# Ledger of designs, part 52: peptides against a protein of PDB entry 8BZL

Target 1, 228 residues: chain A of PDB entry 8BZL
Amino acid sequence: SYDRAITVFSPDGHLFQVEYAQEAVKKGSTAVGVRGRDIVVLGVEKKSVAKLQDERTVRKICALDDNVCMAFAGLTADARIVINRARVECQSHRLTVEDPVTVEYITRYIASLKQRYTQSNGRRPFGISALIVGFDFDGTPRLYQTDPSGTYHAWKANAIGRGAKSVREFLEKNYTDEAIETDDLTIKLVIKALLEVVQSGGKNIELAVMRRDQSLKILNPEEIEKYV
Target 2, 242 residues: chain B of PDB entry 8BZL
Amino acid sequence: SRRYDSRTTIFSPEGRLYQVEYAMEAIGHAGTCLGILANDGVLLAAERRNIHKLLDEVFFSEKIYKLNEDMACSVAGITSDANVLTNELRLIAQRYLLQYQEPIPCEQLVTALCDIKQAYTQFGGKRPFGVSLLYIGWDKHYGFQLYQSDPSGNYGGWKATCIGNNSAAAVSMLKQDYKEGEMTLKSALALAIKVLNKTMDVSKLSAEKVEIATLTRENGKTVIRVLKQKEVEQLIKKHEEE

## One batch from the design tools (peptide; aimed at target 1 G74, target 2 R16)

Design b1_p17_2_s2 (made by RFdiffusion4, then SolubleMPNN; from b1_p17_2, 13 letters changed)
Fold by OpenDDE base, seed 4:
Structure b1_p17_2_s2 (fold): chain B 228 residues (1-228), chain C 242 residues (1-242), chain A 17 residues (1-17)
Amino acid sequence: as target 1 above (228 residues)
Amino acid sequence: as target 2 above (242 residues)
Amino acid sequence: AAAEEERRKRNAERLFL
């Protein structure tokens, strides 16, 4: 059966293992990304951390470099592999090109990595999607999404994971130039979008904000509550 | 369901990795291992199932492995897989020490092994390792630490956790009795005995059936100590008197 | 069987973030 072959097309042209890896992404908690004017915001649904688990070790948002961060949905261990490779590439680029990566460059690198894992019988696809946000050296805010297939696109706003459909439907209705007029409004838009799928309000949301010429800031729960 | 059971690196239509899940299920039948983080130390407690009277070597610890001077682990699952992974941990730690002239940070050692575990879930011709590990350690960055890793190559830090047989019940008991910020190594040892007494498939808890190791700091050095049988007997006796 | 299936489900859920 074609569904058991990693690299075999079905008669109708489907790569079932890639599609099934996309189903693995839907097992992940929701992540949302929004590009503002001079801000990029990642919001994630906090998975309920076990009472005795160290929250430090449970992260859905990570820095790839000083100017780039990523949120993911899907297999946690797969995400770690992608993150580590992306970080190495960001550092390598700084050493070889003497400039930070563009958000597109590192997205393309990740996408090409994922694609190679769809074309080898010795490898399964990565069970992750990622939202990659940051600033290019020119100060332009960027948001990209990658999926298990190795496709990537630039977005104004997008979502991944289990609640992604509902969050995207919200963003399609509510993403306007007025809704991103300020940094605070952009943050509010992300929170409102997540509240479509997240129960128990701001306590179950993690927000990361990157402003132009600033490092990634993870908002504390009190900072999040100011926007609710 | 059964159709995806035969191949290690295939997603199900629902996006599940059944071979990883089955490796985790196999661990559920292994002997219980506990880890508890305290303010002044960290401990591992493991069920000893196979007391062969004819074992020539007094294995002081069947399930607890010293990794380096600052770290130890316990394993639940397939013994042969455990031996391979514990050896790899030692090699990683040694290579780091040789390269950087300092001990490997605890989380970095855990992550390095977890990347190996993950690879065995993604690359063809490999099966997942049928083992979960608890790691205890100390480093200059985070102090005393407890980690858990599974066949997926996922890991997490913990204040207290359990792997192997009856692990869910043990974790529930730990959640009930673990006092955050107030846990001493002494209270952690008592809690370990309490939880093992309730979760081990034994009629009576005995010191012969339990291995306990503690990791402490003395005079700026890490001390990893396997408790003597008499010390474990005293802990059991104290629990029976409460 | 149901308890085992529920345990498998919980184990599966641990793999994802």
Scores: peptide ipSAE 0.478, ipTM 0.811, DockQ to the pose 0.771
OpenDDE base, seeds 1, 2, 3, 5: peptide ipSAE 0.449, 0.463, 0.461, 0.438; ipTM 0.817, 0.817, 0.801, 0.772

Design b1_p17_2_s3 (made by RFdiffusion4, then SolubleMPNN; from b1_p17_2, 11 letters changed)
Fold by OpenDDE base, seed 4:
Structure b1_p17_2_s3 (fold): chain B 228 residues (1-228), chain C 242 residues (1-242), chain A 17 residues (1-17)
Amino acid sequence: as target 1 above (228 residues)
Amino acid sequence: as target 2 above (242 residues)
Amino acid sequence: AAEEEARREANAERLFL
């Protein structure tokens, strides 16, 4: 059966294991990325951390390098593998090229990694999509999205995970040059987009902000509440 | 569809990994293991099920394994899989020590094993390990730590948690009785006995059926100690008097 | 059967972020 074969095309040209890996992504909580003028913002729906769980170990947003961060949706363990390989590549690039990676470069690396796992009978696809944001060395803000197939595209704004459809529909209506005119407006846009799918308001949102020549800042709940 | 149940390396149409889910289900039938983090230490408490009269004196803890001088783990699931994974943990820890001339940080050891577990869910010709682990440790970065890992290769840090039989009920009790910031090792031991007494499928809790290890710091060194049967009996007796 | 299915669903949910 074609649905069980990792690398076999169906008669109609489908790679079912890649499509099913995309369904795995929809089981993840929502993540949103927005590119502003001089800011990139990642917002995620916080999965309810168990009362006795250490929040430090539950990260949906992570740094890949000083100039690049990633949010993901889907299989947590698969994400860790991708993150670790991406981090190693970022460091390797700094050592070999003497410059930080561009956001496009590291996105292409991750996409190529994912794609290779779709062509081997000995490997299943990664059950994750990622939003990759950061700044190139020229100070240009970038947002990319990758999926289990190893496709990638540049975006102004995008969403992944369970609520991604509703969030994208919101962003398509509300992403304007006026809506991203300032850093604060860009942050507000991300929060409003997440509130389309997050019922409990600002307490269940995590926001990460990267500005030009600044490190990744995770906003605290009080900072988020100021934008709600 | 049961059709997707036979292969470890395939997604279902709904994006599920059924073999990982079934490995997690198998762990639910294993003996209960508890971990509790305190301000002054961390503990593991595990159910001993295999009290066979013909077993030679279990000089070694059945379910609690020392990994290095700063870490121990407890296992719920398939014993053979547990032995392989605990040996791998020891090898990883030793290789790190030899390479860096310092002990491996707790989370790095947990992550290294979790990457192995994950690989067994992604690569063809492999099955998931039918094992969940609780890890206790101390390092200079985070102090006392408690981690849990499952067959998926997912892990998390915990203040208190449970794996194996009746783990959901145990976790609910831990959530009710665990006092954040006020947990001493003494109170953690009492809580462990309380939870095990209610969650173990035994008529009466006895010291022979419970294994407890504590990890503390004494004079700037980590001390991992398995409690003697008499010490466990005293803890049970105190709980029965309350 | 329903309790087992609910437990499988809960286990499945733990795999995803």
Scores: peptide ipSAE 0.429, ipTM 0.812, DockQ to the pose 0.757
OpenDDE base, seeds 1, 2, 3, 5: peptide ipSAE 0.388, 0.389, 0.400, 0.413; ipTM 0.796, 0.785, 0.802, 0.817

Design b1_p17_2_s4 (made by RFdiffusion4, then SolubleMPNN; from b1_p17_2, 13 letters changed)
Fold by OpenDDE base, seed 4:
Structure b1_p17_2_s4 (fold): chain B 228 residues (1-228), chain C 242 residues (1-242), chain A 17 residues (1-17)
Amino acid sequence: as target 1 above (228 residues)
Amino acid sequence: as target 2 above (242 residues)
Amino acid sequence: SAAEEERRRANAERLFL
């Protein structure tokens, strides 16, 4: 059956394992990314951490390099593999080119990695989508999204995971130049977008902000509450 | 849905990896293993099911494996898979020590094995390992640590957790009785006995059916100790008196 | 069984973030 073949097109041109990997992404909690003027913001729906679990080991947002961070939705173990390979590439690029990666470069690397896992009979697709944000060396803020197929696109704002449709609909209506005029307004936009799908408000949201020439900052709950 | 259970490396239409889920289900039927993190140490307690009178080693460990001087693990699932993974853990730890002239950090060892486990869920011609592990360790970065990993190659750090048979009930009990910040190794041992007594499919908890290992720090060195049967008997007796 | 299916669902949920 075509739906069981990893690398075979259906008669109608579908790669079912890639489509099913996209369904795996929808099982992940929601992540949102917004590009502001001089800020990039990632927001994620916190999965309820088990009472006795160490929160340090439950991360949906991670740094790839000093100038790039990523949020993902989907299979946690698959994400770790992608993150590790991306980190190695970022370091390799610094060593060989003597400059940090551009956000597009590392996105393309991740996308190419994913694509190769759709074309090998010995590999299943990665069950993850990613929002990749950061700053290029020239100080330009960037947001990219990748999916299991290995496609990637640049975005002003986007969302992935189970609530992504509702969040995207919100962003399509509310993303304006006025709504991102300041860093604070950009952060507020992300929070409002997540509140479309997050039931318990600010306590179940994790926010990461990266400003120009600054490191990734994870906001604490008290900082998030100021924007609610 | 059932038609996808015969292939190891495919998504279902709903985005599920059934072979990974089935491996996790198989672990649910394995003997119980629990781990508890304390302020002054960390412990593993495991159900011993294979008690054979003709075994030569009086102090054998069926389910608890020393990995290096700073780490140990317990296993729930397929014994042969467990042996392969525990040997791989030892090799990873030794290669790191040789390369860097220092012990491998606990989380890094766990992650290295989890990457192997993940690969067996993504590459064709391989099945998931039918094993979950609990890891205890000490390193200079985070001190005492407890980790759990599953067939997917996912892992997490824990204050207390359980794998294998009746693990859900055990975790529920741990959530009720675990006192964060106030857990001593002594209280952790008592809690381990309490949980095992209620979750093991045995009529009466006996020292012969339980393996317990503790990891502590003494004079700046890690000490991994498997409790003697008499020590376990005393813990059981104390629990019965309460 | 329904109980087995529920356990599998719970296990499946652990795989995703």
Scores: peptide ipSAE 0.465, ipTM 0.811, DockQ to the pose 0.747
OpenDDE base, seeds 1, 2, 3, 5: peptide ipSAE 0.432, 0.457, 0.449, 0.455; ipTM 0.818, 0.816, 0.805, 0.825

Design b1_p17_3 (made by RFdiffusion4)
Pose (drawn by RFdiffusion4):
Structure b1_p17_3 (pose): chain A 225 residues (1-47, 50-199, 201-228), chain B 238 residues (1-200, 205-242), chain P 17 residues (1-17); non-standard residues A62 YCM
Amino acid sequence: SYDRAITVFSPDGHLFQVEYAQEAVKKGSTAVGVRGRDIVVLGVEKKAKLQDERTVRKICALDDNVCMAFAGLTADARIVINRARVECQSHRLTVEDPVTVEYITRYIASLKQRYTQSNGRRPFGISALIVGFDFDGTPRLYQTDPSGTYHAWKANAIGRGAKSVREFLEKNYTDEAIETDDLTIKLVIKALLEVVQGGKNIELAVMRRDQSLKILNPEEIEKYV
Amino acid sequence: SRRYDSRTTIFSPEGRLYQVEYAMEAIGHAGTCLGILANDGVLLAAERRNIHKLLDEVFFSEKIYKLNEDMACSVAGITSDANVLTNELRLIAQRYLLQYQEPIPCEQLVTALCDIKQAYTQFGGKRPFGVSLLYIGWDKHYGFQLYQSDPSGNYGGWKATCIGNNSAAAVSMLKQDYKEGEMTLKSALALAIKVLNKTMLSAEKVEIATLTRENGKTVIRVLKQKEVEQLIKKHEEE
Amino acid sequence: AAAAEAAAEARAEALFS
């Protein structure tokens, strides 16, 4: 089989294929995640008439208690999502507990890292925001990128214009903003309206403590706008 | 040998996949192919690129392929690659029927093939398939459906779409004329002739298939030349 | 020239659709 080293070091210690994978992420639609007191919210920018909205979604459930949003190559994302879904079931089988948000994040990150050091393969061209709750009810938000690095965040953005949205969230992520569920959803819509020039072209989802993923209707989003 | 390896599965500096993009270029030079969803069925309209006089026409169709009892598809791009992929689609549909004893839902069949196409872009060092497919079908979950896939493995559901030559012009005509939720098969047939009229008219130059439900059973039929010649006459009056 | 550039951009954007 094909064994060419695709990801290699360059002078100065750069891994060019990873950096190029990060450029693919920037070409992706904006995704925003905010961790609230008892709620986590994901929002995504949408790119069209005659298209079935159900089929092209950027927010996916990995397990009953874990879901994710992504930016970058949509085909690479389907592969990573289905790999993570299989791992969530393997964990329930072996430990008899649902996966922690951190566990599945570590798994997705290590999968991505393996694709930066394996022969015959290019890196995954996606970043992911992963949200959910732990056994003790603690809300979580993690980010993964193509290098395999992962971190926890109070709030974050990935994809096109992520730097601007991040700077908005830094100034606006306060206790008042995450005091209630309605204000937590509102902060995500405001963060997206910063780069979407829009309001009717946004998808949004909410996850509450042990209540599973709820995707909001267009009519419910119009009320906030 | 590193010297002769064209490295078909790497990123460009901008995060682009050049072989995928070049494959999409090949599809844009393929015969026009479009699909339209309606309340009582789905249809595929295709430009025949085999319009030579000395051809025999031995099959019921040239560009439209039955995948299983409830599904058909059409292709744009490299014909040989399309033969490999359509054979694989039939195998996936039969593997699902064997396992679950029920027909494969349409989206599950599209996802399964797209995973194969995505793998060719990430590992193996091989050129990708130069094929875009339109899928039409019916399942107990979502009823009548239309899907499109491209060489990277991406797919989407559509009420109407077009692939191949002059597809951008065709998508424009569909946005203007397609009445969302009010289309019947007869009106969708009229719109298909209208769209092919601009982007290309003769019955020998076109191929039309319809998918409908009759007595709880799916019917996939290629329209005879007589029915196509009558549809062309009915439009010229407009 | 401009049409070719637009077509290349459209092909590139399809990866992220």

Design b1_p17_3_s1 (made by RFdiffusion4, then SolubleMPNN; from b1_p17_3, 8 letters changed)
Fold by OpenDDE base, seed 4:
Structure b1_p17_3_s1 (fold): chain B 228 residues (1-228), chain C 242 residues (1-242), chain A 17 residues (1-17)
Amino acid sequence: as target 1 above (228 residues)
Amino acid sequence: as target 2 above (242 residues)
Amino acid sequence: AEAEKERAEKRAERLFE
């Protein structure tokens, strides 16, 4: 059966393991990314941290570099591998090129990594999609998405994970120039988008904000509640 | 469903890794291991199922492994897999020490092993490790720490947790009785005995069936100590009197 | 069977946490 072969095309041209990896992504917690004018915002559905779990070790939004951060949906262990490789590449780029990576560059690197894992019989696809946000050196905010296939695209706003369809539908209706006119409005848009799929309000949202020439800031629950 | 059970590195149509899930199921049949973080230390408590009376060497600990001077772990699952992974942990810790002239941070050691575990779920010709681990440690960055890792290569930090047989019930009991911010090592030991007494498939808890290790700081040094049988007996007795 | 299914689902969910 073609569904068991990692690198074999079906008669109709499908790579089933890639498609099934995309199904794995849909089981992940919802993540949303929005590009504002001078801000990029990532929001993730915070699954209720198990009682007695250390919240420090439960991070769904991570920095790849000072100017780039990533949220993911899908297999957490797979994500860690991708994150580590991306971080190494970001540092390597700084050493060799003497400039930080562009958001597109690091996205392409991650995408190429994922693609290679779809073309080897010795490797299964990564079971993750990622939203990659940040600022290029020129101060341009960027948002990219990559999936298990190794495809990537630039977005104004997007969502991944179990609630992605509903969140995307919300963003398609509500993403306007007016809705992102200010940093605060952009943050509100992300929160409202996540609230389409998150039941218990601001307590179950992790929100990260990167402003121009600023480091990644993870908002605390109190800060999030101000926008609800 | 059965069709995807035979290959280790294949997603099901629903996006599941059944071989990883089955490895986790296998761990559910292993002996119980508990970890509890206290303000003044951290402990591991493990069920000892195989009391080989004919073991010539006084194995002080069957399920608890010292990794370095600042870390120990306990394992639930396949013993051979456990031996491989605990050896790898020791090697990673040693290599780090040699390279950086300081002990490896606890989370970094856990992560390094978890990357290996993850690789065995992604690369062809490999099967997932049939083991979960609890890690206890101290470092200068975060102090006393407790971690859990599973066959997927996922890990998390915990105040208290359990792996192996009846782990769900144990976790429920820990959630009920663990007092955040007020947990002493003494109270943690008592809690460990209480939980093991209820979750182990034994008629009566005995010191022969329980291994306990504590990790503390004394005079600026980490001390990893396996409790003597007499000490465990005293803890059990105290619990029975309560 | 239902209890086993629930346990399996919980295990599956842990992979995505």
Scores: peptide ipSAE 0.278, ipTM 0.806, DockQ to the pose 0.826
OpenDDE base, seeds 1, 2, 3, 5: peptide ipSAE 0.063, 0.061, 0.204, 0.181; ipTM 0.530, 0.520, 0.745, 0.675

Design b1_p17_3_s2 (made by RFdiffusion4, then SolubleMPNN; from b1_p17_3, 12 letters changed)
Fold by OpenDDE base, seed 4:
Parts: C-alpha cells; structure tokens; sequence
Structure b1_p17_3_s2 (fold): chain B 228 residues (1-228), chain C 242 residues (1-242), chain A 17 residues (1-17)
C-alpha cells in the first residue's frame, strides 16, 4: 500500500506519509506569527495543562538563539529534536561564521533536516510545522514557516495547527500596513487573530514578542489583557 | 485504522502514530507507579506484583531504580525495555558527571532519555519502548522535581502523577487531595498510600505489595531511601485508622 | 471497545502540542 510507504510516491505523485504528517500538525494547537515593522510576534493557543502538571515543561514557543524564536504545531517530541538541532546549528554558526544566523539560514537548515526525513527509508517525516521569527543582523524582521515536507516560505503573517485556516482567513482580511503600524497594533492583530479560534480570551493565549535589538519577551497574562 | 498496526514508523491518514499509542496502552497493563512532589522531598510509590515465595528477601526495590546520587526513577511497562532504559539513564548521568564534574540536572537527564525514546518512534526498524517512567530528583536549579515520560519521548514536570494500571483514576484522586504549597513529605506518603489502596487491583493493601522511595535533602546532600517494609506497614495502618 | 477507544484518543492527544 502506497500510504504505508515512507518514501514512495503514489501513482498520482503523492507522498502520503508527508501528507499524513501534515495532518498530524493539525492536531496541534494553533500558532500564529506576524511580522510588524520593527517587531515579530508569535501567538499560541495554550493547550490545557493538567492541574498537577508543571507549566514550565509545556512550551510551544522556544528560543533557537538570541535573535530567533519559533512556535510549532504537531508532535511535541518531534519538535524537541528539531529545536535541539536548530540550537546546535545556531551556536555552530556563531563559532564558525562569527555572526548569528539569519532567520532564513536557520529556517533553511530546519527545512533541509525535514526534507531528509521524507527521503530516507529509515525515517518517517517530522510531524511538525514551525513558525520561525526573528531579526537578521541588519535589523530586518523575518517570519518563516516550515512544514513536514521540508518546504519553507517567508510570510508577512501566517498560522499553523488546528485553527490555522480561520486565523489565516482573518489575517488575509486584516493584515494591512495600518494594522502593523506600531508594535502595539501588531500585538493586537495577533491577539485578535487568535481569538477567532481560542475560547476564553487572553487566559488561553501565550504571546512572545521580539523587538529590534531586544531579547524574546513572553508576555504575562496581565500584559496580554491590555491588548484585548 | 488498524491497518497501520504492523508498522512502527508510519503516520495514519489522520496523522496518528498507532504503534506509539499501542505502546502507551501496553503500559496500562503494568503495575501502578505514582510520584508526589512535596515541599521537603519527593517520593515514588510502586506496586510490586512479582511476589514469588522463592524470591530471596529483596532488600532492594524491584521497580524503583537509583540513577545517581540525586535521582531515582520508577517504571511501568515491559520489564526488558525498562532495564535497557534505566541502564541508559545511569550511563548518561555518569558520562555527564565525568565530563562536567557535576551531577546532570534532572530535566537534562530526562530529556536525554526522551530523545532516545523519540528516535525509536521515528527511525525504521525500531519499535517504541513499551515503558513510561517517573523520575524524582533534586538539583540546584529547580530543587525537588518529579517528571513523567512516555513511549513517544514526550515528558512533563508534575506535582503529582501516576502511570500504569488505573493511572487515570489515581491521577483523579491526586487532583482532589493534592494541596499545592502545603504538601509535606509526610502528607505525601499518606496520600500515596490512600491512592494505591484505591487503585491497586488488590483486596487489601499490604506492605509486601508496595515499594516506596523518598528523596530528601540532609545537610546539603541528597538522600534516596527505600522505605522498609515495617515503615510501609505503619503507613498502611495509619491509613486504615483514618 | 469504546473505553479502549477513548483511552487511545486521550493518549493520542498527549502526543501533540
């Protein structure tokens, strides 16, 4: 059966395991990324954490380097592998090139990693998509998305996971130059986009903000409520 | 759906990893293990199912493994898989100690094993490990810690949790009775007995069927202690009197 | 078995974030 083969094309040219890995991504909670003028914002739907679970161990947004962070949707364990490899590459790049990675560079690295796992008979695809945001050394804000196939593209705004369709539809209508004119407006846009799919307002949203020449900041719930 | 049961490293059309799910189901047939984090320590309590009359007086825990001076774990699932994973944990911890001349942080050890578990879900010719683990430990970064990992290579930190047989019911009981910020090791031990008494498929809880280990700090050192049968008997007796 | 199915679904959900 072609659907059971990891690396075999179907007669119609489909890679079923890649497509099914994309379905795995849809089981993840929603993540949204927006590129502003001098800001990049990641917003995620908080998965309900069990009452006795330590929230610090449940992270959908992570730093890859000082200038790059990512949100993912899909298999949590798969994400950890990708994140770790990306972090190692970021550090390696700093050592060998003496500069931080560009957001495109690390995205391409992750994409290449994913692609290799679609072509090896000994490996299944990664069941994750990622939104990768950050600043290039020149201060240019960037947003990229990767999927299980190893494709990647630059975006102004995008979403991944369960509610991604609805969020993207919202962003297509509401992403304007005016809507991202300020950092606060950009943050507000992300929140509004997430509220299309997230219940109970700001309590179920996590926001990460990276401004030019600043470190990643995770907003606390009180800070989020100021934008709702 | 069951058409994908024979292959370990494939997604279903719905994006599911059935072999991982089935490995998780297999853990449900194992003896109950629970962990509880307290302010002054952390504990593991595990069901001992293999009470053979011909076993020598086991002065050691069957299901609770010391990993290093600062960490221990309990296992639920396939015994052979558990032995492999616990050995690997010890090796990882030892290699870290040799390399850095300090104990491995608790979460780092858990993560290292979880990366191995994940690999067995992604690489061809491998099956998932049919084992979940509870980890207890202390480090200078986070103090007392409790972690759970599953066959997927996912893990999380917990204040209290349970794996193995009737784990869902045990977790529900823990959620009801666990008081955040007020949990002493003494109260945690009492809670462990209470939960095991209700969760274990036994008519009466006995000390021979329960293993308990505590991890505490004394004079700036971690102390991992397996409770003696008499101590467990006293805990059971106290529970029966309440 | 509906209960088995439920457990599997719950287990499956734990795999994703």
Amino acid sequence: as target 1 above (228 residues)
Amino acid sequence: as target 2 above (242 residues)
Amino acid sequence: DEEEKRRREENAERLFL
Scores: peptide ipSAE 0.436, ipTM 0.811, DockQ to the pose 0.726
OpenDDE base, seeds 1, 2, 3, 5: peptide ipSAE 0.413, 0.409, 0.423, 0.408; ipTM 0.817, 0.795, 0.817, 0.789

Design b1_p17_3_s3 (made by RFdiffusion4, then SolubleMPNN; from b1_p17_3, 7 letters changed)
Fold by OpenDDE base, seed 4:
Structure b1_p17_3_s3 (fold): chain B 228 residues (1-228), chain C 242 residues (1-242), chain A 17 residues (1-17)
Amino acid sequence: as target 1 above (228 residues)
Amino acid sequence: as target 2 above (242 residues)
Amino acid sequence: AAAEAARREANAERLFE
C-alpha cells in the first residue's frame, strides 16, 4: 500500500515513488558528462532516429542559458517542464541580479523544484535525472547531477540513464589528469565512454561541447567520427 | 503490476506510467490518421468511421480541425478529449495573436498543448488524455511543418507519420515510399491514398470513408482546404488504375 | 498476446524518446 502513496514514508523509511522514479531514469537513454580543464562535454546515446522524424525536434541536450546546458535521462515530457522552468529562472536571474546564474545556482533551483514534487500529495516525482554543465562567471567549468529526489552533487565526470553503470565504471578507470589534458582528449574520453554502451559508433551519439567564453556547440556526425 | 493500473499519477516499481501506456493503447484502436509533409504543402488524411445515415449535420470534417489560419490538426482517440484539446489549441493561438499581434509559431502551439498533456500525467486527480494529434502548419520560421503528440505530452516533428489503428504498418509503408526532397503535394496525396487503402480495415477504400485536408501557400497566405468527396474519389480511382 | 505485449513495450519506450 505504501508504494502507491506519493508522499508517505514506508515503515522502513523509503519514499517508494522517488525510488520508482529513479527506475524510470534507468529506462532513459544514456547521458554522460565530463568536466575538462577548460571544457565541459555532454554526450547522449541517440536511439536510431526513426526514418522520417525531424532531427531538429529530437534534442536530448539543451541550453538553459548561454553559459549552462543540460542533458537528461528519463521521461522526455517531464524533462521539457524542468527545462522550461530552468530557462525562465535563468532569465529572471539575469533581470534581478544582473548576472548570469552560476551552474550551482541553477542546479539547486532544479533540485528544489524536484524535491517539492516529492512532498506534494497531488504530484508525482519527476521521472528524470539531469547532467548540468557550464561555466561560472569566473570561467570555472562545472558539472552537476540531479535526480528525481532533488539531490544534487558536483562531479568531475558522471553518467545517467540506461548503461550509466558501465559508463561510470569506464570513467572511474579512465578519468585521469592526462585524459583531460586537452579539449580534444576530453571529447575523446566522452566518446569512448559512450561507446561502452552504444553500438554502431559515432552515428548514434549526440555530443555537445562548451568551452570557456564560447556558446554551446553540437558536434555533427563527421566531427564525432574524427575522435573515434 | 496490476495494482498500479488504476492510478494515473504514480510510477510502477519498474518506473512505468501504466495509465499513459493504456491511453496510448486505446488510441491504437481509433481511426487511422496520416500526415505527410511535401515541398509545396502538408496534408492530413483521416479515416471516417461514423457515417451514420441519421447524422443531420454533415460534418465536413469529423477528425480534422482548423486551429487558426496557419494550422490544422487531426485526432485519434477519445472524441470528447479531442474536442477539449482542440478548443484549448484555438484559445492558446488566439491569446498569442492578441498578445504579440502575430500568429503563434507552430512548434510553440504544439508545445503549449503538450505541457497541458504532461500535467495531466503528473498531477493527482487527473487522467491522461486519450488522444494523439497530428498537427500541420506553416510559419515564417520553419515553413511547412508536421508534428505528432501523444498522451504523455511528448511530441516530435515528422516528414510523414501515422497515428491510430494499424499505425505501425502505415509508418513502415511511409518509410518505404517517402522520397525525401522529391515529395510534392500531389505525390503525397497519392501516397496517403496508397497507405490508407492498405491499412484501413475496409474491404474497399471509398471517398466517404476518408477525410483529407491540405495546407498550402498561395500569394503569401496559408490556405487550408478540405478536399471534396469528388476529389478524393479521383485520387482513389487513380490509385486503382496504377 | 505477444503482439499486444510488444506494442505495450513500444508505447512504454516512447515515453523516454
Scores: peptide ipSAE 0.389, ipTM 0.789, DockQ to the pose 0.874
OpenDDE base, seeds 1, 2, 3, 5: peptide ipSAE 0.389, 0.326, 0.339, 0.312; ipTM 0.812, 0.707, 0.783, 0.699

